# Peptides against a protein of PDB entry 5EIB: the designs that were tried, part 175

Target 1, 366 residues: chain A of PDB entry 5EIB
Amino acid sequence: VDLEPGTMDSVRSGPFGQIFRPDNFVFGQSGAGNNWAKGHYTEGAELVDSVLDVVRKESESCDCLQGFQLTHSLGGGTGSGMGTLLISKIREEYPDRIMNTFSVMPSPKVSDTVVEPYNATLSVHQLVENTDETYCIDNEALYDICFRTLKLTTPTYGDLNHLVSATMSGVTTCLRFPGQLNADLRKLAVNMVPFPRLHFFMPGFAPLTSRGSQQYRALTVPELTQQMFDSKNMMAACDPRHGRYLTVAAIFRGRMSMKEVDEQMLNVQNKNSSYFVEWIPNNVKTAVCDIPPRGLKMSATFIGNSTAIQELFKRISEQFTAMFRRKAFLHWYTGEGMDEMEFTEAESNMNDLVSEYQQYQDATAD
Target 2, 366 residues: chain A of PDB entry 5EIB as posed
Amino acid sequence: VDLEPGTMDSVRSGPFGQIFRPDNFVFGQSGAGNNWAKGHYTEGAELVDSVLDVVRKESESCDCLQGFQLTHSLGGGTGSGMGTLLISKIREEYPDRIMNTFSVMPSPKVSDTVVEPYNATLSVHQLVENTDETYSIDNEALYDICFRTLKLTTPTYGDLNHLVSATMSGVTTCLRFPGQLNADLRKLAVNMVPFPRLHFFMPGFAPLTSRGSQQYRALTVPELTQQMFDSKNMMAACDPRHGRYLTVAAIFRGRMSMKEVDEQMLNVQNKNSSYFVEWIPNNVKTAVCDIPPRGLKMSATFIGNSTAIQELFKRISEQFTAMFRRKAFLHWYTGEGMDEMEFTEAESNMNDLVSEYQQYQDATAD

## One batch from the design tools (peptide; made by RFdiffusion4, then SolubleMPNN)

Design b2_p19_4_s2 (from b2_p19_4, 11 letters changed)
Fold by OpenDDE base, seed 2:
Structure b2_p19_4_s2 (fold): chain B 366 residues (1-366), chain A 19 residues (1-19)
Amino acid sequence: as target 1 above (366 residues)
Amino acid sequence: SAAQREAERKRFEEWRKKN
């Protein structure tokens, strides 16, 4: 789905474009122009029914519909505005299905789009209410991984999207292969989301290795475990050491000893015990899939529900507040029929979310 | 551009072969 036809042509002409049904390419003629309100109330609203018709058709073809997975950006008007409109409409029609998102967070290090803080804040407001699980994929964290860990001097969107693809492949492993922990979206939500609003995950992937050091790096369970819990490998721009994990899932892929995985996972929890909440028992889940990712002998994917994710929301909130106080570009949104009240409600809800994460960070076992 | 997307795809494929 896109408001621009050129994106669909790019997907269709891509190496995997043939895996999608032609009729499942739904697109507009006029893009959102990086405006959430155009995505949500105008251009996106004109297209949404056509998307819902396709969603219904594909849902009816499912033997067992678990839910929906949306991949979108929160900085752009289509992904943010139309993406959240679609989430809302799908949630209304399928209230008993899981809504999962891969939400790409904007970063000033990667994009010059001035209105990204508005689009992100308005999107987060919708995601808090209408999703069950959201993978926070932060462009800042991806850029920093590319630059610092992968030693790319000039990271590109292709380099960032590679990390996204690896992460998406990792977190969906349990859904794609039988006999795994979290084999369905609902079970993942039950294991990862102790409180309904606190459904924002920091993903991570291992191994992440620079091209120059790959030949010298052993792929071992200890190395994967260490990298997976390293703050530098988090794909959300927050430091887990500044918060506490509510829940964690680790998905190992490849031929390895389950005993060694369990030992290393226990060791990393014990070493990092101060970074876990003590009042949620058995809050770390581990899965092992014998099928490695393509090109690797083994990998590990991390999913963390951490109170440190508040750093990401605080960053967006600070940027939002600095713009909104000046009413900078606000007329682009109000001109599409939005009220200033919707901005203040979205800001408030995101600040409430930050406060909720902080509350559970500071909570002790009674 | 289509050329940029193809360059990004090649970088991805090269990265995937190395990782």
Scores: peptide ipSAE 0.024, ipTM 0.362, DockQ to the pose 0.013; fails the geometry check
Fold by OpenDDE base, seed 4:
Structure b2_p19_4_s2 (fold): chain B 366 residues (1-366), chain A 19 residues (1-19)
Amino acid sequence: as target 1 above (366 residues)
Amino acid sequence: SAAQREAERKRFEEWRKKN
């Protein structure tokens, strides 16, 4: 789905374009112009019914519909505005189904789109209320991995998308291979989400590999375990040491000893015990899949529900506040039918979420 | 506080039973 045709043509002409049904390509002509309001109230609202018709058709063809998975950006107008409209409409029609998202957070290091803080804040407000599980994929973190860790002097969207693809492949391992931990979306929510509003995850991946370089590095289970808990391997620009883990899932892939994995996972928990909440029993879950990702012998994927995610929301809130106090570009949104009150409500709800994360962080202090 | 931790633990356990 897109409000621009050129993106759909790129997917259709791509090496995997044939895996999608031609009738499942729904697109507009005008785009959202990086405006959340165009995505949510105007251009996106005109297209949403055509998307819902496809969603219904595909849902009816499912033997057992668990839920929905959306991949979208929060900096643009389509992914943010139309994406959150679509989430709302699907939630209204399928209230008992899990809503899962991969939400790409904007960064000024990656994009010069000045209004990204508005689009992100308005989107987070919707995601807090209408999603069950949200993987926070932060363009700040992806850029920093590419630039600092992978030493790419000029990171491209292709380089960032390679990291996103590796992470998405990792976190979905348990859904794609039978007999794993969190084998369905509902079970993932039950294990990872202790409180309904606190459903924003920090994903991490090890080893970090650049696009086109197969690092034939023989990784060990201890090295994978240490790397996946390193803040430099997180796909969200947060330091886990500044917060507390509410819940963790670790997904190992490749041929390895389950005993060695359990020993290393116990060691990393014990070493980092001050960074876990004490009042959630058995809050670390581990899975091992014997099938490695393509091009790697072994990998580890991390899913963290951490109070440190508030650093990401604070960054967006600070950027939002600096613009909104000046009413900068506000007329682009109000001209599409938005009220200034919707901005204030979205800012308030995101700040309330930050305060809620801080409360649970402080509940672990003596 | 220990009382707050126990209250939040119970809230988590109640939430997990509903889902």
Scores: peptide ipSAE 0.042, ipTM 0.492, DockQ to the pose 0.023
Fold by OpenDDE base, seed 1:
Structure b2_p19_4_s2 (fold): chain B 366 residues (1-366), chain A 19 residues (1-19)
Amino acid sequence: as target 1 above (366 residues)
Amino acid sequence: SAAQREAERKRFEEWRKKN
């Protein structure tokens, strides 16, 4: 789905374009112009019914519909505005299904669009209310992994998207292979989300190995375990050492000893005990799937629900406040039928979310 | 270090302007 036709043509012409049904390509002509309000109230609202018709048709073809998975950006107009409209409409029609997102967050320091703080704040407001689990992805974090860890001198969006795809494949492993922990989206949400609003995850993937060292590095359970808990391998632009994990899931893939996995997972928790809340018992979940990802002997995918994610929302809020105080570009949103009150409500809800994360970070066991 | 983080940021900003 897009408000621009060119993105659909790129997907269709891509190496996997034939996997998608032609009728499942729903697109507009005008785009959102990087305006959340165009995505949510005008251009996106004109297209949303056509998307919902496809969603219904595909949902009816499912033997067991667990929920929905959206991939979108929060800085743009289409992914943010129309994406959150679509989430809202799907939630209204399927209130008992899980809503999962992979959300590309704005970079901490560089905005692609001048209005990115508005689009992100308005999107986060919708995601807090209408998603059950949101994987936070940051392009700066992905770039740093590519450059620093993978030793790519000139990373591409293809290299960044490869990390995202590996992570998406990792977190969905339990859903795709029977007999695993978190075998359904609801069970994942129950294990990962102790508080309904605190459903924003930092993902990670291992192994992250440079092409030059791949041939010399044995993939071991200890190395995977150490790497997935390294702050440098988080795909969200926050440091888990600045907060506490509420919950963690680790999904191992490949032929390995469950005993060795459990021992290494216990060891890494003990080494990092100061970075976990003490009042949530058994807050680390581990799954092992015998089927490795393509081209790897073994992998581990990390899902962290950490109070450190508040750093991301604080940065967005600071950027939003600095722009909103000046009423900069506000007429672009109000001209699409938005009220200034919706900006204030979205800012308030995001600040409340930050306060909730801080409260649970500072909470102690009695 | 702060200098390393600033160098990483600057590289990302320069990369993002080209892509």
Scores: peptide ipSAE 0.204, ipTM 0.781, DockQ to the pose 0.016
Fold by OpenDDE base, seed 3:
Structure b2_p19_4_s2 (fold): chain B 366 residues (1-366), chain A 19 residues (1-19)
Amino acid sequence: as target 1 above (366 residues)
Amino acid sequence: SAAQREAERKRFEEWRKKN
C-alpha cells in the first residue's frame, strides 16, 4: 500500500514481487507530502476503503486469522498518517485480533522532514491506543549496526532492510514453526506486555557478523546470547542500560542444546540483573526452533520491553513541543481538516506513556 | 567514545543526504 504509484512498480519488479497478488497492490496518485494529516484525513482516507476491501478478502481466506502485521514509518506522511488510519479501521472491524507493527521511528540525530516530530507524535498516539505489539526500529541504530558491527563502509537501505527482515523473520519464528513459547500473536502479547499501553519493544538480532569475519566466526549459543543483550545490537535508539526490562523474549533458531540455551540465558540475566525489574517473576522467555534461518546455522532474535524506550518518546516529545509552541507548520495539518486539539491530545498521551514507563522503572518489589 | 559517536553521527547524516 502506498499513496504514490511508483513504489508499487518497484515492489512488483523486485525479486519477490511475484509472491504478492496483483490485486493486493493498492496505491494513490498524490502522495502524502510528508504530512500525517494528508495520510490520515485526506489522501489516505480516499484510499483506505480500497485497502480494507483487500484486508477483508485476505482475512476471509485465512483458516485461522490471528491478527495483522503492519510495517510503516512514523516520520513520513503515508506510513504514519495512512498507516495509523488503517490500524484504527482494522481495530474497529477486528477488535479481537492482534495488531502488530514494525514501526520505523524518526532518527534522533537526523530528521527526514521538518514536520517529523508532528508525524511521529500523532502516530505514537494512535499506536498507544490501537496496537497490541509495536517493534520500534530506528534507522540510525540500523546504520550503526551496519557500519560498526557489519563493517559496511557505505551502508544502503538494502543493508538496513536486511536487518529488519531478519528480525521480522526471527520474531515470527514461533508462529511459523512448532513450539510452545509464543506460538501465536496473543501469547506473545501476554508474555511481553504486562501493562496494555507498554507494548513498545526494542528488537535485536544475532549473529551480526562482518563478511570478512564470517569464515573465522564459530556460531555458538554463548556468542548469540551475549550479542543479543549488547546495547550496540539494539535496533531502537535507546540504551537498555538507562532503564529496566519489564519483559524479554529470546527466540533461538538452529540445532542447539536447549540446556545450553537455558544456562546462557540464566547467566546473562544474572550478569545484567540490575537491568531487569525484580517484581515481574519469570520475565525472560526463551524459545528454541530447530529450523535455522536461510544461510545461517543458528540465530537468535531478541525482543525487549524496556522502560529505556521512554528515551525515544521523550526525544520526540521535546522536538514536538519546541515546534508546536511556535505553531510551526501547523497550518499544513489544520488545512487538511485536522483539529489543533488532536496535537495536544497526542502530546499528552505520549507524556503519560513516558510517565508510566518511569513509574514502572522506579517501582520496587513490595 | 563521545568523539567516535559524533563521527558515526556525521557519517550517518552524510549518508542520509545521499540516499
Scores: peptide ipSAE 0.143, ipTM 0.724, DockQ to the pose 0.016

Design b2_p19_4_s3 (from b2_p19_4, 12 letters changed)
Fold by OpenDDE base, seed 4:
Structure b2_p19_4_s3 (fold): chain B 366 residues (1-366), chain A 19 residues (1-19)
Amino acid sequence: as target 1 above (366 residues)
Amino acid sequence: SAAQRKKERERYEEWKKKH
């Protein structure tokens, strides 16, 4: 789905374009112009019914519908505005199904789009209320991995998207291979989300690899485990040491000893015990899949529900507040039928979410 | 909600009258 045709033509003409049904390409002509309000109330609202017709048709063809998975950006107008509209409409029609998202957080290091903080804040407000599980994929973290860790002088969207694809492949391993932990979206929610609003995940991946650097670095299980818990391997620009883990899932892929994995996972928990909440028992889950990712002998994927995710929301909130206090560009949104009150409500709900994470960070076992 | 759907539709119809 897009509000621009050119993206759909690129997917259709691409190496994997034939995997998708032609009738499942739904697109507009005018785009959202990086405006959440165009995506949510105008251009996106014109297209949403055509998308819902496709969603219904595909849902009816499912033997067992678990839920929905959306991949979208929060900086642009289409992914943010139309994406959150679509989530709302699907949630209203399928209230008993899981809503899962891969939400790409904006960064000034990656995009010069000045209104990204507005689009992100308005989107987070919708995601808090209408999703069950949200993987926070932060362009800040992706850029920093490419530039600092991978030593790419000029990171491209191709380099960032390679990290995104590796992470998405890692976190979905348990859904794609039988006999794994979190084998369905609902079990993932039960294990990872102790409080309904606190459903934003910090993903991480090891080993970090760029396109063309097929360095078959034979990592060991200890090295994978250590790297997976390193803040430099997180796809969200948060330091886990500044918060506490509510829940963790670790997904190992490749041929390795389950015993060695369990020993290393116990060791990393014991070394980092101060960074876990003590009042949630058995809050670390581990899975091992014998099938490695393409081009690697082994990998580890991390899913963390951490109170440190508030650093990401604080960054967006600070950028939002600096613009909103000046009423910068508000006429672009109000011209599409938004009220200034909707900005204040979205800012308030995101600040409430930050306060909730802080409350659970400071909570001790009595 | 039905109220939200109505509000979105009303905003869209008002936008169409301006464009």
Scores: peptide ipSAE 0.006, ipTM 0.399, DockQ to the pose 0.251; fails the geometry check
Fold by OpenDDE base, seed 3:
Structure b2_p19_4_s3 (fold): chain B 366 residues (1-366), chain A 19 residues (1-19)
Amino acid sequence: as target 1 above (366 residues)
Amino acid sequence: SAAQRKKERERYEEWKKKH
């Protein structure tokens, strides 16, 4: 789905373009112009019914519909505005189904779009209420991985999207292979989300590899486990050491000893015990899939529900507040039929979310 | 359209009352 046709042509011409039905390509002509309000109330609202018709058709063809997975950007107008409109409408029609998102967070290091803080804040407000699971993929973290870890002097969207693809492949492993831990979206939510509003995940991946330099490093289970918990491997721009893990899932891929995985996972928890909440028992889950990712002998994917994710929301809130206090560009949103009160409500809800994460960070076992 | 904006606003206000 897009408000522009050019993205659909890129998908259709891609190596996997033939796996998608032609009728499932729903697109507009005018775009959202990086405006959440265009995506949510005007251009996106004109297209949303056509998308819902496709969603209904595909849902009716499912033997067992678990839920929905959205991949979108929060900095743009389409992914943010229309994406959250779709989430809301799908949630209304399918209230008993899981809503899962891969939400790409904006960064001034990657995009010059000045209104990204508005689009992100307005999107987060919708995601807090209408999603069950949100993987926070931060363009700042992806840029920093590319620049600092992969030593790419000028990271491209291709480089960032390679990391996103590896992470998405990792976190969906249990859904794609039978007999795994968290084999369904609801079970993942039950294991990862102790509090309904606190459903924002910090994904991580090991080993970090660029498209041009497949490190044929023979990684070990101890090295994968250590790298997976390294703050430099997190795809969200927050430091896990500044918060506490509420819950963690680790997904190992490749031929390895389950005993060695369990030993290393216990060792990393014990070494990092100060970074876990003590009042949630058995809050680390581990899965092993014998099938490695393409081009790797083994990998580990991390899913963290951490109170450190508040750093990401604080960054967006600070940028939002600095613009909103100046009433900068508000006329672009109000002209599309938004009220200024929606900005204040979205800011408030995101600040409440930050406060909730902080409360659970500071909570002790009684 | 203005009618769609109004409908989506009404939906938002109804959603907001539930949360």
Scores: peptide ipSAE 0.008, ipTM 0.390, DockQ to the pose 0.076
Fold by OpenDDE base, seed 2:
Structure b2_p19_4_s3 (fold): chain B 366 residues (1-366), chain A 19 residues (1-19)
Amino acid sequence: as target 1 above (366 residues)
Amino acid sequence: SAAQRKKERERYEEWKKKH
């Protein structure tokens, strides 16, 4: 789905374009112009019914519909505005199905789009209410991984998207291979989301490998476990050491000893016990899939529900507030039928989410 | 930056002239 036709042509002409049905390419002509309101109330609203017709058709063809997965950017008008409109409409029609998102968070280090803080804040407001699981893929963290860890002097969107694709492949492993922990979206939600609003995950991946680096260092289970819990391997720009894990899932891939994985996972929890909440029993889940990723002998994917995710929302809120206090570009949104109150409500709900994460961070077992 | 704000404003004004 896109509000611009050129993106669909790029997907269709791409190396995997043939895996999608031609009739499942739904696109507009005008684009959203990086405006959430155009994505949500105007251009996106004209296209949403055509998307819902495709969603219905594909849903009816499923023997066991678990839910939906949306991949979108919160900085752009289509991914943010139309993406959240689509989430709302799907949730209205399928209230008993899991809504899962891969939400790419904007960063001033990666994009020059000035209105990204508005698009992100308005999107987070919708994601809090209308998703069950959201993987926070932060362009700032991806940029920092590319620059600091992968030693890329000038990270490209291709480099960032490589990390995104590796992470998405990792977190979906249990859904794609039988006999795994979290084998369905609902089981993942039950294991990862102790409180309905606190459904924002920080993903991580090990090993971190650059595109074109053929030197796949054979990592051991201890090295994978250590890298997976390293703050430098997190795809969200927050430090887990500044918060507490509510829940964790670790997904190992490759031929390895389950006993060795369990021993290393116990060791890392014990070493980092201060970074876990004490009042959620058995809050770390481990899965092992014998099938490695393509080109790797072994990998580990991390999913963390951490109160440290508030750092990401605080960054967006600070950028939002600095623009909104000046009413900078606000007429671009109000001219599409938005009220200034919707901005204030979205800011308030995101600040409430930050406060909720802080409350559960400070909560004791007593 | 002020330069980025100007560039996005110009892009919006060009879009508004097309729509």
Scores: peptide ipSAE 0.006, ipTM 0.340, DockQ to the pose 0.029
Fold by OpenDDE base, seed 1:
Structure b2_p19_4_s3 (fold): chain B 366 residues (1-366), chain A 19 residues (1-19)
Amino acid sequence: as target 1 above (366 residues)
Amino acid sequence: SAAQRKKERERYEEWKKKH
């Protein structure tokens, strides 16, 4: 789905374009112009029914519909505005199904789109209310991994999207291979989301290795386990050491000893015990899938529900506030039929989310 | 304040019903 036809043509012409049904390509003509309001109330609202018809048709073809997975950007107009409209509409029709998202967070290091803080804040407001699980994929973290860890001098969107795809493949492993921990979206939500509004996840992936160092690196369970908990391997631009994990899931892939995995997972938890809440028992879950990812002997994928994720929302809120106080570009949104009150409500709800994370960070077992 | 935010939300919901 896109409000621009060129994106759909790129997908069709891509190596995997043939895996999608032609009728499942729903697209507009005008685009959103990086405006959330165009995505949510005008251009996106004109297209949403055509998307819902496809969603209904594909849902009826499922033997057992667990829920939905949306991949979108929060900085743009289509992914943010129309994506959150779709989430709302799907939630209305399927209130008992899980809504999962992979939400790409904007960064000034990657995009020059000046209105990204508005689009992100308006989107987060919708995601707090209408999603059950949101993987926060921060373009800042992806850029920093590409530059610092992968030693890419000029990171491209291709390099960033490679990390996104590896992470998405990792977190969905348990859904795609039977007999795993968190084998369904609802079980993942039960294990990862102790509080309904606190459903924003920090994903991480190991191994992350520069091309020059790949040949010299041993892939071992201890190394994967250590790297998976390293702040430098997080796909969200927050430091887990500045908060506490409410819940964690670790997904190992490849042929390895379950005993060695359990020993290393216990060791890393003990080393990082100060970064976990003490009042949620058994808050770390581990899965092992014998099937490695393509091109690797083994990998580990991390899913963290951490109070440190408030750093990401604070960054967006600070940028939003700096623009909104000046009413910068506000006429682009009000011209699409929005009121300034919706901006204030979205800012308020995101600040409430930050306050809730802080409350649970400071909570004790007493 | 929470009371101010509630009032702003109520005003927004009333606006949204008109548009």
Scores: peptide ipSAE 0.015, ipTM 0.379, DockQ to the pose 0.135; fails the geometry check

